# Ledger of designs, part 8: peptides against a protein of PDB entry 7BDX

Target 1, 212 residues: chain A of PDB entry 7BDX
Amino acid sequence: EMGAAACTLLWGVSSSEEVVKAILGGDKALKFFSITGQTMESFVKSLDGDVQELDSDESQFVFALAGIVTNVAAIACGREFLVNSSRVLLDTILQLLGDLKPGQCTKLKVLMLMSLYNVSINLKGLKYISESPGFIPLLWWLLSDPDAEVCLHVLRLVQSVVLEPEVFSKSASEFRSSLPLQRILAMSKSRNPRLQTAAQELLEDLRTLEHN

## One batch from the design tools (peptide; made by RFdiffusion4, then SolubleMPNN)

Design b2_p26_6_s3
Fold by OpenDDE base, seed 1:
Structure b2_p26_6_s3 (fold): chain B 212 residues (1-212), chain C 212 residues (1-212), chain A 26 residues (1-26)
Amino acid sequence: as target 1 above (212 residues)
Amino acid sequence: as target 1 above (212 residues)
Amino acid sequence: SLTDALFEETIRVSEERAKKLLEELK
């Protein structure tokens, strides 16, 4: 209980850029983020296939960890830190997103996807995650989620890849051959306005790329 | 391990006034400090009489908690919060200082004493802790510690009482009748310059009060 | 819940910072 409470407070204060700089400026950051990855992995491995997101101290603790990573990745120096010094954590996040079933741990998935999107704002970060083995198949696996918020954040990450010619050119063939076009078209008709807009924008971006 | 790491990071960033304000401005502060007291108490109760301060994750976690409390108490709004909203935590700290044996958990004692000293900077805080049952006997119990740093922080707390006429007048009779004068005189001759100075200053303050 | 509030705040902060950065790159 106390660990979860401490981590939740750390998550709350990490919304400040000054706090993120303080976290990273200390000599404890590397160890903390190393243990973070291990803890998140242990949690996901402990989930039985039928268990939806548990309202437990353990779940809250891992949720807070994902929140901290997201807040760190939202800042330039935080992105630099993650890409340069904590690549194992990024690998872990990608792995966990693949291990979770559609509809499982929805809020955790959203935070993990947001952290990856934030990392993708940096060209170095985008290159790193997009070159990860199975990255494109993973995006399509995640896009099969019934949750609109998960799908929204997948579409945002896909858009980050599509809008960067240097990255997109390397995987364009695989991307085009495996694109779940019907799924994205269905999302462009969603009642969720955020999901609808994101899907429409992505479809427009894809059309623009086909004509060039 | 992860809990201790998170708490240690929170302790590190809590050195900033802005971070303390962020901790207290949230709706989680009350719960956090409630659990803090319980966790510290559980730890001290788990210590066997012969166990010196363990280099364990549990010890580090509790040490970090005491550090957070100390940092919160170092700021005006933090003192106000502790005295107004977390009196149970202050009671717990006083209790734990009494339960620990001389030489036991030295560093933890130092942080707890520092937190009480910081609280004593506020007149309301000083009134609260000085009116706690057994406060004066507790000070003398703690002054029997073989550790110079523990004794230094006890002397600082005693000085806070002596320098406040409104507080000192209420307990002056008990204070004078139980004062370990020979112990304080011995400390005024210590090779530790900080302890030596603190003991000399206290002796001078006491002499000034006897002449008024 | 507090977790929900922190979640929403995290989303807001991330979106605002990302938007600002993208605007600076244009």
Scores: peptide ipSAE 0.214, ipTM 0.804, DockQ to the pose 0.199; fails the geometry check
Fold by OpenDDE base, seed 2:
Structure b2_p26_6_s3 (fold): chain B 212 residues (1-212), chain C 212 residues (1-212), chain A 26 residues (1-26)
Amino acid sequence: as target 1 above (212 residues)
Amino acid sequence: as target 1 above (212 residues)
Amino acid sequence: SLTDALFEETIRVSEERAKKLLEELK
């Protein structure tokens, strides 16, 4: 309980750039983010069939950790840190996103996807994530999620790849061959306006790439 | 491990006034500090004979919690919060200081004493602490500690009481009758310059009160 | 819930910072 509470407070204050700088400026940042990845992995591995109540201290703790990572990634120095010094954590997040089933731990998936998206704002981060083994299949796996927020953040990440020629060119063949076009088209007609817009924009970006 | 790491990071960033304001401005501050007290109490109660290794995750966690409280108390709004909304935590700290033996958990005692001293900067806090049952005996019990840092922070707290006529007048009789004068005199001759100075200043303050 | 509030705040902060950065790159 206390760990979850402390972590939740840390999450709240990590919205500040100065706090993120303070977290990263200390000698403990590397250890903290290493343990973060391990803790998140342990939690996801423990989910075997038991709908661990989303309200457990453990789930709240992991949720807060994912929130901290997201807030760190939202800042330039935080992105740089993650890409340069915490690649294992990024790999862990990618792995966990693959290990979770559609509909499982939706909010956690959203935060993890947000963290990856934030990292992808840095070209080095985008390159690293997009070159991860199984990245393209992972995107489509995640896009199979029934949750609109999960799908929204997947589409945002896909868009980050599509908008960077250097990155997209490397994966263009695999991307085109596996693109779940019908699913994205269905999302462009979603009642969720954010999902609808994201899907429409992605479709427009993809059309632009076909004409170039 | 992760809880201790998160709490340690929170402790580090809590040195900032803005972070303290953020911690206190949230709906979770009351719960956090309530759980803090309970966690610290649980730890101290668990110490039954086993020198819990000072390096345990649990000890580090509790140490960080005490550090957070100290940092919160170092700021005016934090002192106000503790005195107005977290009195149970202050009571717990006083209790734990009484429950710990001389030489036991020295660093934790120092942080707890620092937190109480910081609270005592607020007149309302000083009144609250000094009017706690067994406060005067507790001070002398703590002054029996062989550790110079513990004794230093006890003397500082005693000085805070002595320097406030409204507070001192209420306890003057008990204070004078139980004053470990010989111990304080011995401390005034300490090789530790901080302890020496604190003891000398307190003796001077006490002499001034005898002449008024 | 506070978790939900922090979640929404995290989303907001991330989106705003991302947007600002993208605007600066333009």
Scores: peptide ipSAE 0.216, ipTM 0.806, DockQ to the pose 0.201
Fold by OpenDDE base, seed 3:
Structure b2_p26_6_s3 (fold): chain B 212 residues (1-212), chain C 212 residues (1-212), chain A 26 residues (1-26)
Amino acid sequence: as target 1 above (212 residues)
Amino acid sequence: as target 1 above (212 residues)
Amino acid sequence: SLTDALFEETIRVSEERAKKLLEELK
């Protein structure tokens, strides 16, 4: 319980750029983010097992960890740190997003997707994530989620890929062949205005790419 | 392990006044500090039992918690919060300092004493601590510690009491009757310059009080 | 819950920062 509480407080204060810099300026950052990935992985693996009631504290703890990663990734120096020094964590997040079933751990997925999106703001981060094995299939797997927020953040991540020619060119063939166009079209008609807008923008960006 | 790592990071960033304000500005601060006291108490109680090897992570976790409390108490708003809203934690720290044997958990004692000293910077905090049952005997118990840093921080806390007439007057008789003068005199001849200075200053302050 | 509040805040902060950065890159 205390661990979850401490982690939650750390999550809350990590919304500050100065706090993120302070976290990263210490010699403990590497170890912390390494253990973060391991802890998140252990949690997700425990969900597939007959293991009973998700300890509310454990889920809260992992949620807070994902929140911290998201807040770190929201800042330029944090993105640089993650891409340069915590690639294993990024790989873990990608893996876990694939391991979670549609509708499973929705809020956690949202934070993990947000962290990846934040990393994707840097070209180096975008390149790293997009070059991960199974990245494109993963996007479509995640887009099959019934949750609008999950889908929204997937679409945002897809858009980051589409808008960067150097990245998109590497996966353009796979992207075009596997694009769940009907699903994206359905999202463009969503009652959720954020999802609707994101889907419409992506469709427009894709049309622009087809004419070139 | 992850809990200890998260708590250690929180401890590190709590050195900032802005971070302390952020911690206290949330609705989780009360719960956090409540659990902090319970966790520290549980740890100290586990030391007296036949319970084997202090998990290095558990000790680190409690150490970090004490560090956070110390850093919070170092700031005016943090002291106000502790004195107004976390008195149970202060009582717990006082209790634990009494429960620990001389030479036991020296570094933890130092942090706990630092937190109490920081609280004592506020007159309200000083009054609260000094009015705690067994406070004066506790000071002498702690001063029996062979560790110079423990003794130093005890002397500093004693000095805070001595320098505040409103507080000292309430315990002056008990203080004078139980003062380990020979021990303080011995400390004034210590090879540790910080301890030497603190003991000398306290002796001077005490002499000034005897002439009044 | 506080978790929900932090979640919403994290979303808000991340989206705002991302938006600002994307606007600066245009």
Scores: peptide ipSAE 0.217, ipTM 0.807, DockQ to the pose 0.225; fails the geometry check
Fold by OpenDDE base, seed 5:
Structure b2_p26_6_s3 (fold): chain B 212 residues (1-212), chain C 212 residues (1-212), chain A 26 residues (1-26)
Amino acid sequence: as target 1 above (212 residues)
Amino acid sequence: as target 1 above (212 residues)
Amino acid sequence: SLTDALFEETIRVSEERAKKLLEELK
């Protein structure tokens, strides 16, 4: 319980850029993010097939950890740190996103996806994530989620790939061949305006690429 | 382990006034400091008579908690919070300082004493601490510690009482009758210059009070 | 809940910073 409380407070204050810099400037950052990955992995592995997000100290703790990672990734130096020094954590996040079933741990998935998106703002981060084994299949797996927020953040990540020619060119064949176009088209008709807009924008970006 | 890591990071960033304000501005501060006291108490109760500070996750966690409390108490709004909203924690710290044997958990005692000293900067805090049952005997108990840093911080706390007439007047009789003068005199001859200076300064303050 | 509030704040901060960065890169 105390751990969850401390981690929640750390999450709250990590919204500050100065706090993120202070976290990273300490000699404990590497260890912290290493253990973060392990803790998140342990939690996900402990989930039974039908377990949703538990209102537990453990859930709160992992949720806070994901929030911290997201806030760190929102800062340029944080992205640099994650991509250079904590790649294992990024790998873990990608793995966990694959391990979770559609509709399972929705809020956690959203934070993890946000963290990846934030990392993808940096070209080095985008390259690293996109070159991860099974990345494209993972995107489509995640896009099958019934949750609109999960899908929204997946579409944002897809867009990050599409908008970067150097990255997109490497995966273009696989991307085009496996693109769940019907699913994206369905999302472009969503009642959720954020999801609708993201899907429409992605479709426009894809059309632009077909004409070039 | 993750809890200790998170708490250690929180401790590190809590050196910032803005972070302390952010911690206190959240709705979880009360719960956090309540659980802090319980956690510290549980740790101390788990110690065997001859157990020194363990190089363990638990020790690190409790140490970080004490550090956070110290940093919070270093800020005016933090002192106000502790004295108004977390008195149980202050009571716990006082109790734990009494429960620990001389030479036991030295670093933890130093942080706890520092937190109390920081609280004592506020007159309301000083009043609260000094009016705690057994406060004066506790000071002398702590002053028997073989560790110079423990003794230093005890002397600082004693000085806070001596320098505040409103507080000192209430305890003057007990204070004068139980004062370990020989021990303080011995400290004034210490090789440790910080301890030496603190003891000398306290002796001067005490002499000034005798002449008034 | 606090968790929900922190969640929304995290989203907001991330989106704002991302937008700002993307604008600076153009």
Scores: peptide ipSAE 0.216, ipTM 0.806, DockQ to the pose 0.213

Design b2_p26_6_s4
Fold by OpenDDE base, seed 2:
Structure b2_p26_6_s4 (fold): chain B 212 residues (1-212), chain C 212 residues (1-212), chain A 26 residues (1-26)
Amino acid sequence: as target 1 above (212 residues)
Amino acid sequence: as target 1 above (212 residues)
Amino acid sequence: SVTDALFEETKRTAERRAKKLLEELS
């Protein structure tokens, strides 16, 4: 209980850029984010079936950790830190996104996807994530999620790849051959306005790339 | 391990007034400080003999919690919060200071005494602490500690009581009858310059009160 | 819940900062 409460408070204050700088300026940051990855992995491995024990102290703790990572990645120095010093954590997040089933731990997936999107704002971060083994198949796996918000954040991450020529060129063949175009087209007609807009924008970006 | 790491980071960032305001502005502050007291109490009750398991994750966690309380109490709004909304935590700190033996958990005692001193900056806080059952005997018990820094912070807390006429008048009889004058005189000759100064200042304040 | 409030705040903060940075890079 106390750990979850402390982590939740740390999550709340990490919305401040100055707090993120303070977290990262200490010699404890490396250890903290190393343990963060291990804790998140342990939680996902402990999940039995479809049971979202969302109200458990453990689930709240992991949710807060994912929130902290997202807030850190929202700041330029935080992105630099993650990409330079905590790559194992990024690898863990990618792994966990692959290990979770469609519809499982929806809110956690959203935070993890947001953290990856935030990291992808840095070209170095985008390169690192997109060059991860199985990254393209992982995106399509995640796009099969029934949750509109999960799919929204997947589409945003796909867009980050598509909008960077240097990154897209390295995986363009695999991307084009495996693109779930019908799924994206279906999302462009979604009743969820955010999902609809993200799918439409991605379709426009893809059309632009086919004509160049 | 993760809980101690999160709590340590929260302690570090709580040195900022803005972070203290952010911690207290949330609806989670009450729960956090309630659990803080329980966690500290559980730790002290688990201490077997003179063994300072100082390097344990649990000891680091409790140390960080005491640090957070101290940093919160250093800020005006934090003092107000503790005195208005977390009195049970203050009671717990007083209890734990009584339960710890001389020489036991020195650094923890220092942080707890610092937190009480910071609370005593507010007249309402000073009144609350000084009216706690057994407060005067507790001060003298703590002054028997062999550690100079523990004794320093006890003397500072005693000085806060002596310098407030409204507070001192309520306990002046008990204070005068039980005052360990010889111990304070010995401290005024200490090789520790901070302890020496604090003892000298307190002796001067006491002499002034006897002449008025 | 407080968790839901922090979740929504995190979403808004991350989206706003990401958008601002993209605008600064453009």
Scores: peptide ipSAE 0.176, ipTM 0.805, DockQ to the pose 0.202
Fold by OpenDDE base, seed 3:
Structure b2_p26_6_s4 (fold): chain B 212 residues (1-212), chain C 212 residues (1-212), chain A 26 residues (1-26)
Amino acid sequence: as target 1 above (212 residues)
Amino acid sequence: as target 1 above (212 residues)
Amino acid sequence: SVTDALFEETKRTAERRAKKLLEELS
């Protein structure tokens, strides 16, 4: 309980850029983010067994951790820290996104996807994430989620790849061969305006790439 | 481990007034500080049994919690919060300071004493703490500690009482009858310059009160 | 819930900062 409460407070205050700088300026940041990945992994691995109530202290704890990572990734020095010093955490997030089933831990998926998107703002971060083994299949796996918010953040991550020629060129063949175009087209007709817009923009970006 | 790491980071960032305001502005503050008191109490109660290594994750966690309380008490809105909404935590800190033996958990005692001193900056806080049952005996118990830093912070708290006539008048009889004058005089000759100065200043304040 | 409020705040903060950075890089 106390750990979850502390992490939740830390999550709340990490919305401040100055707080993120303070977190990263300490010698404790590396240890914290190392343990963060391990804690998140342990939680996701525990879900296949006991119906841990989604409202458990543990779920709240992991949710707060994912929130902290997202807030850290939202600023330049935070992205630099994650990409340079916490690559294992990024690998863990990618793995956990693959391990979770469609509809499982939706809010956690959203935060993890937001963290990856924030990391992808940096070319070095985008390059690292996109070169992860199984990245393209992972995107399509996540796009199969029934949750519109999960799908929205997947589409945003896909767009980050497509808009960067250096990154897209490396995966272009696999991307073209496996693109779930029908799914993206269906999303472009979604009643969710954010999902609809994201799908339309991505389709426009893809059309532009085919004409070049 | 993760809880201790999170609390340690929260402690570090709580040195900022803006972070303290952010912590207190949330609806989670009350729960956090309630659990803080319980966690600290549980830790101190566990010390009488198993030799929990002073370097344990649990000790670090409680140390960080005491640090957070100290940092919160360092600002006006934090003092107001503690005195108005977290009196049980103050009662717990007073109790724990009484339960700990001389030389036991020195660093924790220092942080708890610093938090009480910070609370005592507010007349309402000073009044509340000084009216706690056994407060004067507690001060003398703590002054028996061999650690100069513990004794320093006790002397500072005693000075806060002595310098406030409204508070001192209520306990003046008990204070005069039980004052460990020989101990304070010995501290005024300490090789520790901070302890020496604090003891000298307190002796001067006491002399001024006897002449009035 | 407080968690939901922090979730929405995190979303807004991340999106705002990301947008600002993209505007500075263009």
Scores: peptide ipSAE 0.176, ipTM 0.805, DockQ to the pose 0.228
Fold by OpenDDE base, seed 1:
Structure b2_p26_6_s4 (fold): chain B 212 residues (1-212), chain C 212 residues (1-212), chain A 26 residues (1-26)
Amino acid sequence: as target 1 above (212 residues)
Amino acid sequence: as target 1 above (212 residues)
Amino acid sequence: SVTDALFEETKRTAERRAKKLLEELS
């Protein structure tokens, strides 16, 4: 209980850039983010079967950790820190996104995807994530989620790859050969306006790349 | 481990006034400080006998909690919050200071005493703590500690009482009748210059009050 | 819930900052 409360407060205050700088400027940051990855991994491994998001102190704690990582990645110095000094945490987030079933831990998935998107704003970050083994298959696995918000944040991450020629050129053949075009087209007709717009924009970006 | 790490980071960033305002401005502050008192109490109750400060994750966690309270109390809005909305936590800190043996949990005692001193900067805070049952006997109990830093922070708290006529007048007879004058005189001759100075200043303040 | 409020705040903050950064790079 107390750990979850402390972590939730830390999550709330981490929305400030000055707080992120304070977190990273201390000698405790490396250890904290190392343990963060381990804690998130232990939580996901403890999930038996199709158990929906447990309204538990443990789930709240891990949710807050993912929130902190997202807020850190939203700041330039935070992205640099994660990519330079916490690559294992990024690897863990990618792994956990693959290990979770469609519809499982939806809110946690959204925060993890947002953290990856924020890291992808940095070219070095985008290169690192996109060069991860199984990255493209992982995106398609995540795009099978029934949750519109999960799918939205997957599409945003895909767009970050597509809009960067230096990254896209390296995996363009695998990307094109495995693209779930029918799924993206279906999303472009979604009743969710955010998902609809993201899917339409991605389809336009993909068409532009095929004509050049 | 993760809880202690999160709490330690929260402690570090709570040195900022803006972070304290952010902690208190949220809807989580009341719950956090309620659980803080309970957690500290549970820790102290779990200490068997003359066990010196356990170098454990639990001790680190509670130490960080006491640090957060101290940092919150260092800010005007934080003092107001503690005195208005977290009186139970103040009562808990006073209780725990009485329950710990001389030489036991020295660093924790120092942080708790610092938090009480910071609260005492506010007249409302000073009134609240000084009107607590057994407050004067508690000060003398704490002054028996072999640790110079514990004794220093006790003397600072005593000075806050002595320098406020509105508070001191209410308990002046009990204070004068129970004053461990020989102990304070011994501290005024300490090799620790901070303790020596604090004891000398208190003795001067007491002499001034006897002549008025 | 408080968790939901923080979740929405995190989303809004991250999206706003990402957009601002993209505008500065452009």
Scores: peptide ipSAE 0.176, ipTM 0.804, DockQ to the pose 0.213
Fold by OpenDDE base, seed 5:
Structure b2_p26_6_s4 (fold): chain B 212 residues (1-212), chain C 212 residues (1-212), chain A 26 residues (1-26)
Amino acid sequence: as target 1 above (212 residues)
Amino acid sequence: as target 1 above (212 residues)
Amino acid sequence: SVTDALFEETKRTAERRAKKLLEELS
């Protein structure tokens, strides 16, 4: 209980750039983010197949951790820290996104995807994430999620890859061959305007790449 | 482990006034400080008679909690919050300072005493603390600590009482009758310059009050 | 819930910062 409360407060204050800088400037940042990954992994491994996000202290704790990572990744120095010094955490997030079933832990997935997107703003971060084993299959796995917000953040991450020629060129063949075009087309017709727009933009970007 | 890490980071960033305001402005502050008191009490109750501060995650966690309280109390709005909304925590800190034996959990005692001193900067806080049952005997109990830093912070707290006529007048008789003058005189001869100075200043303040 | 509020705040903050950074890189 106390851990969840402390972590929630830390999450709230981490919305400030100055707080993120203070976290990263401390000698405890590395240890904190190392244990963060382990804690998140332990939580996901403890989930039974049908257990959704339980309103538990443990769920709150892990959710707050994911929120902190997202807030850190939203800042340039935070991205640099994650990509340079906490790659194991990024690997863990990618792994956990694969381990979670469609519809499972939706809010946690959203935060994890947002953190990865924020990391992808940095070219070094995008390169690291996109070169992760099974990254492209993972994106398509995640696009099968029934949650529109999960799908939205996946599409944004896909777009980050497509918009960076250096990254896209490395995986273009795999990307084109495995692209769930029918799913993306279906999303472009979604009633969710954010999802609809993101899917349409991605389709336009993909068409532009086919014409060049 | 993760709780201790999160709490330690929160402690570090709580040195900022803006972070303290952010903590207090959140709807979780009351719950956080309520659980803080309970957690600290549980820890102290778990200590065996001869157990010093163990280098454990639990000790680190409780130490960080005490640090957060100290940092919150260092700011005017934090003092107001503690004195108005978290009096149970102040009562807990006073109780725990009495429950700990001389030489036991020295660093924790220092932080707890610092938090009380910071609260005492506010007249309302000083009134509340000084009107607590057994406050004067507690001060003298704490002055028997072999640690010079514990004694220093006790002397500072005593000075806060002495320098406030409205508070001192209420307990002047008990204070004068129970004053461990020989101990304070011995501290005025300490090799520790901070302790020496604090003891000398307190003796001067006490002499001034006897002449008026 | 507080968690939901922080969640929405985190989303908004991340999106705003991401957009600003993309504009600065552009």
Scores: peptide ipSAE 0.175, ipTM 0.805, DockQ to the pose 0.226

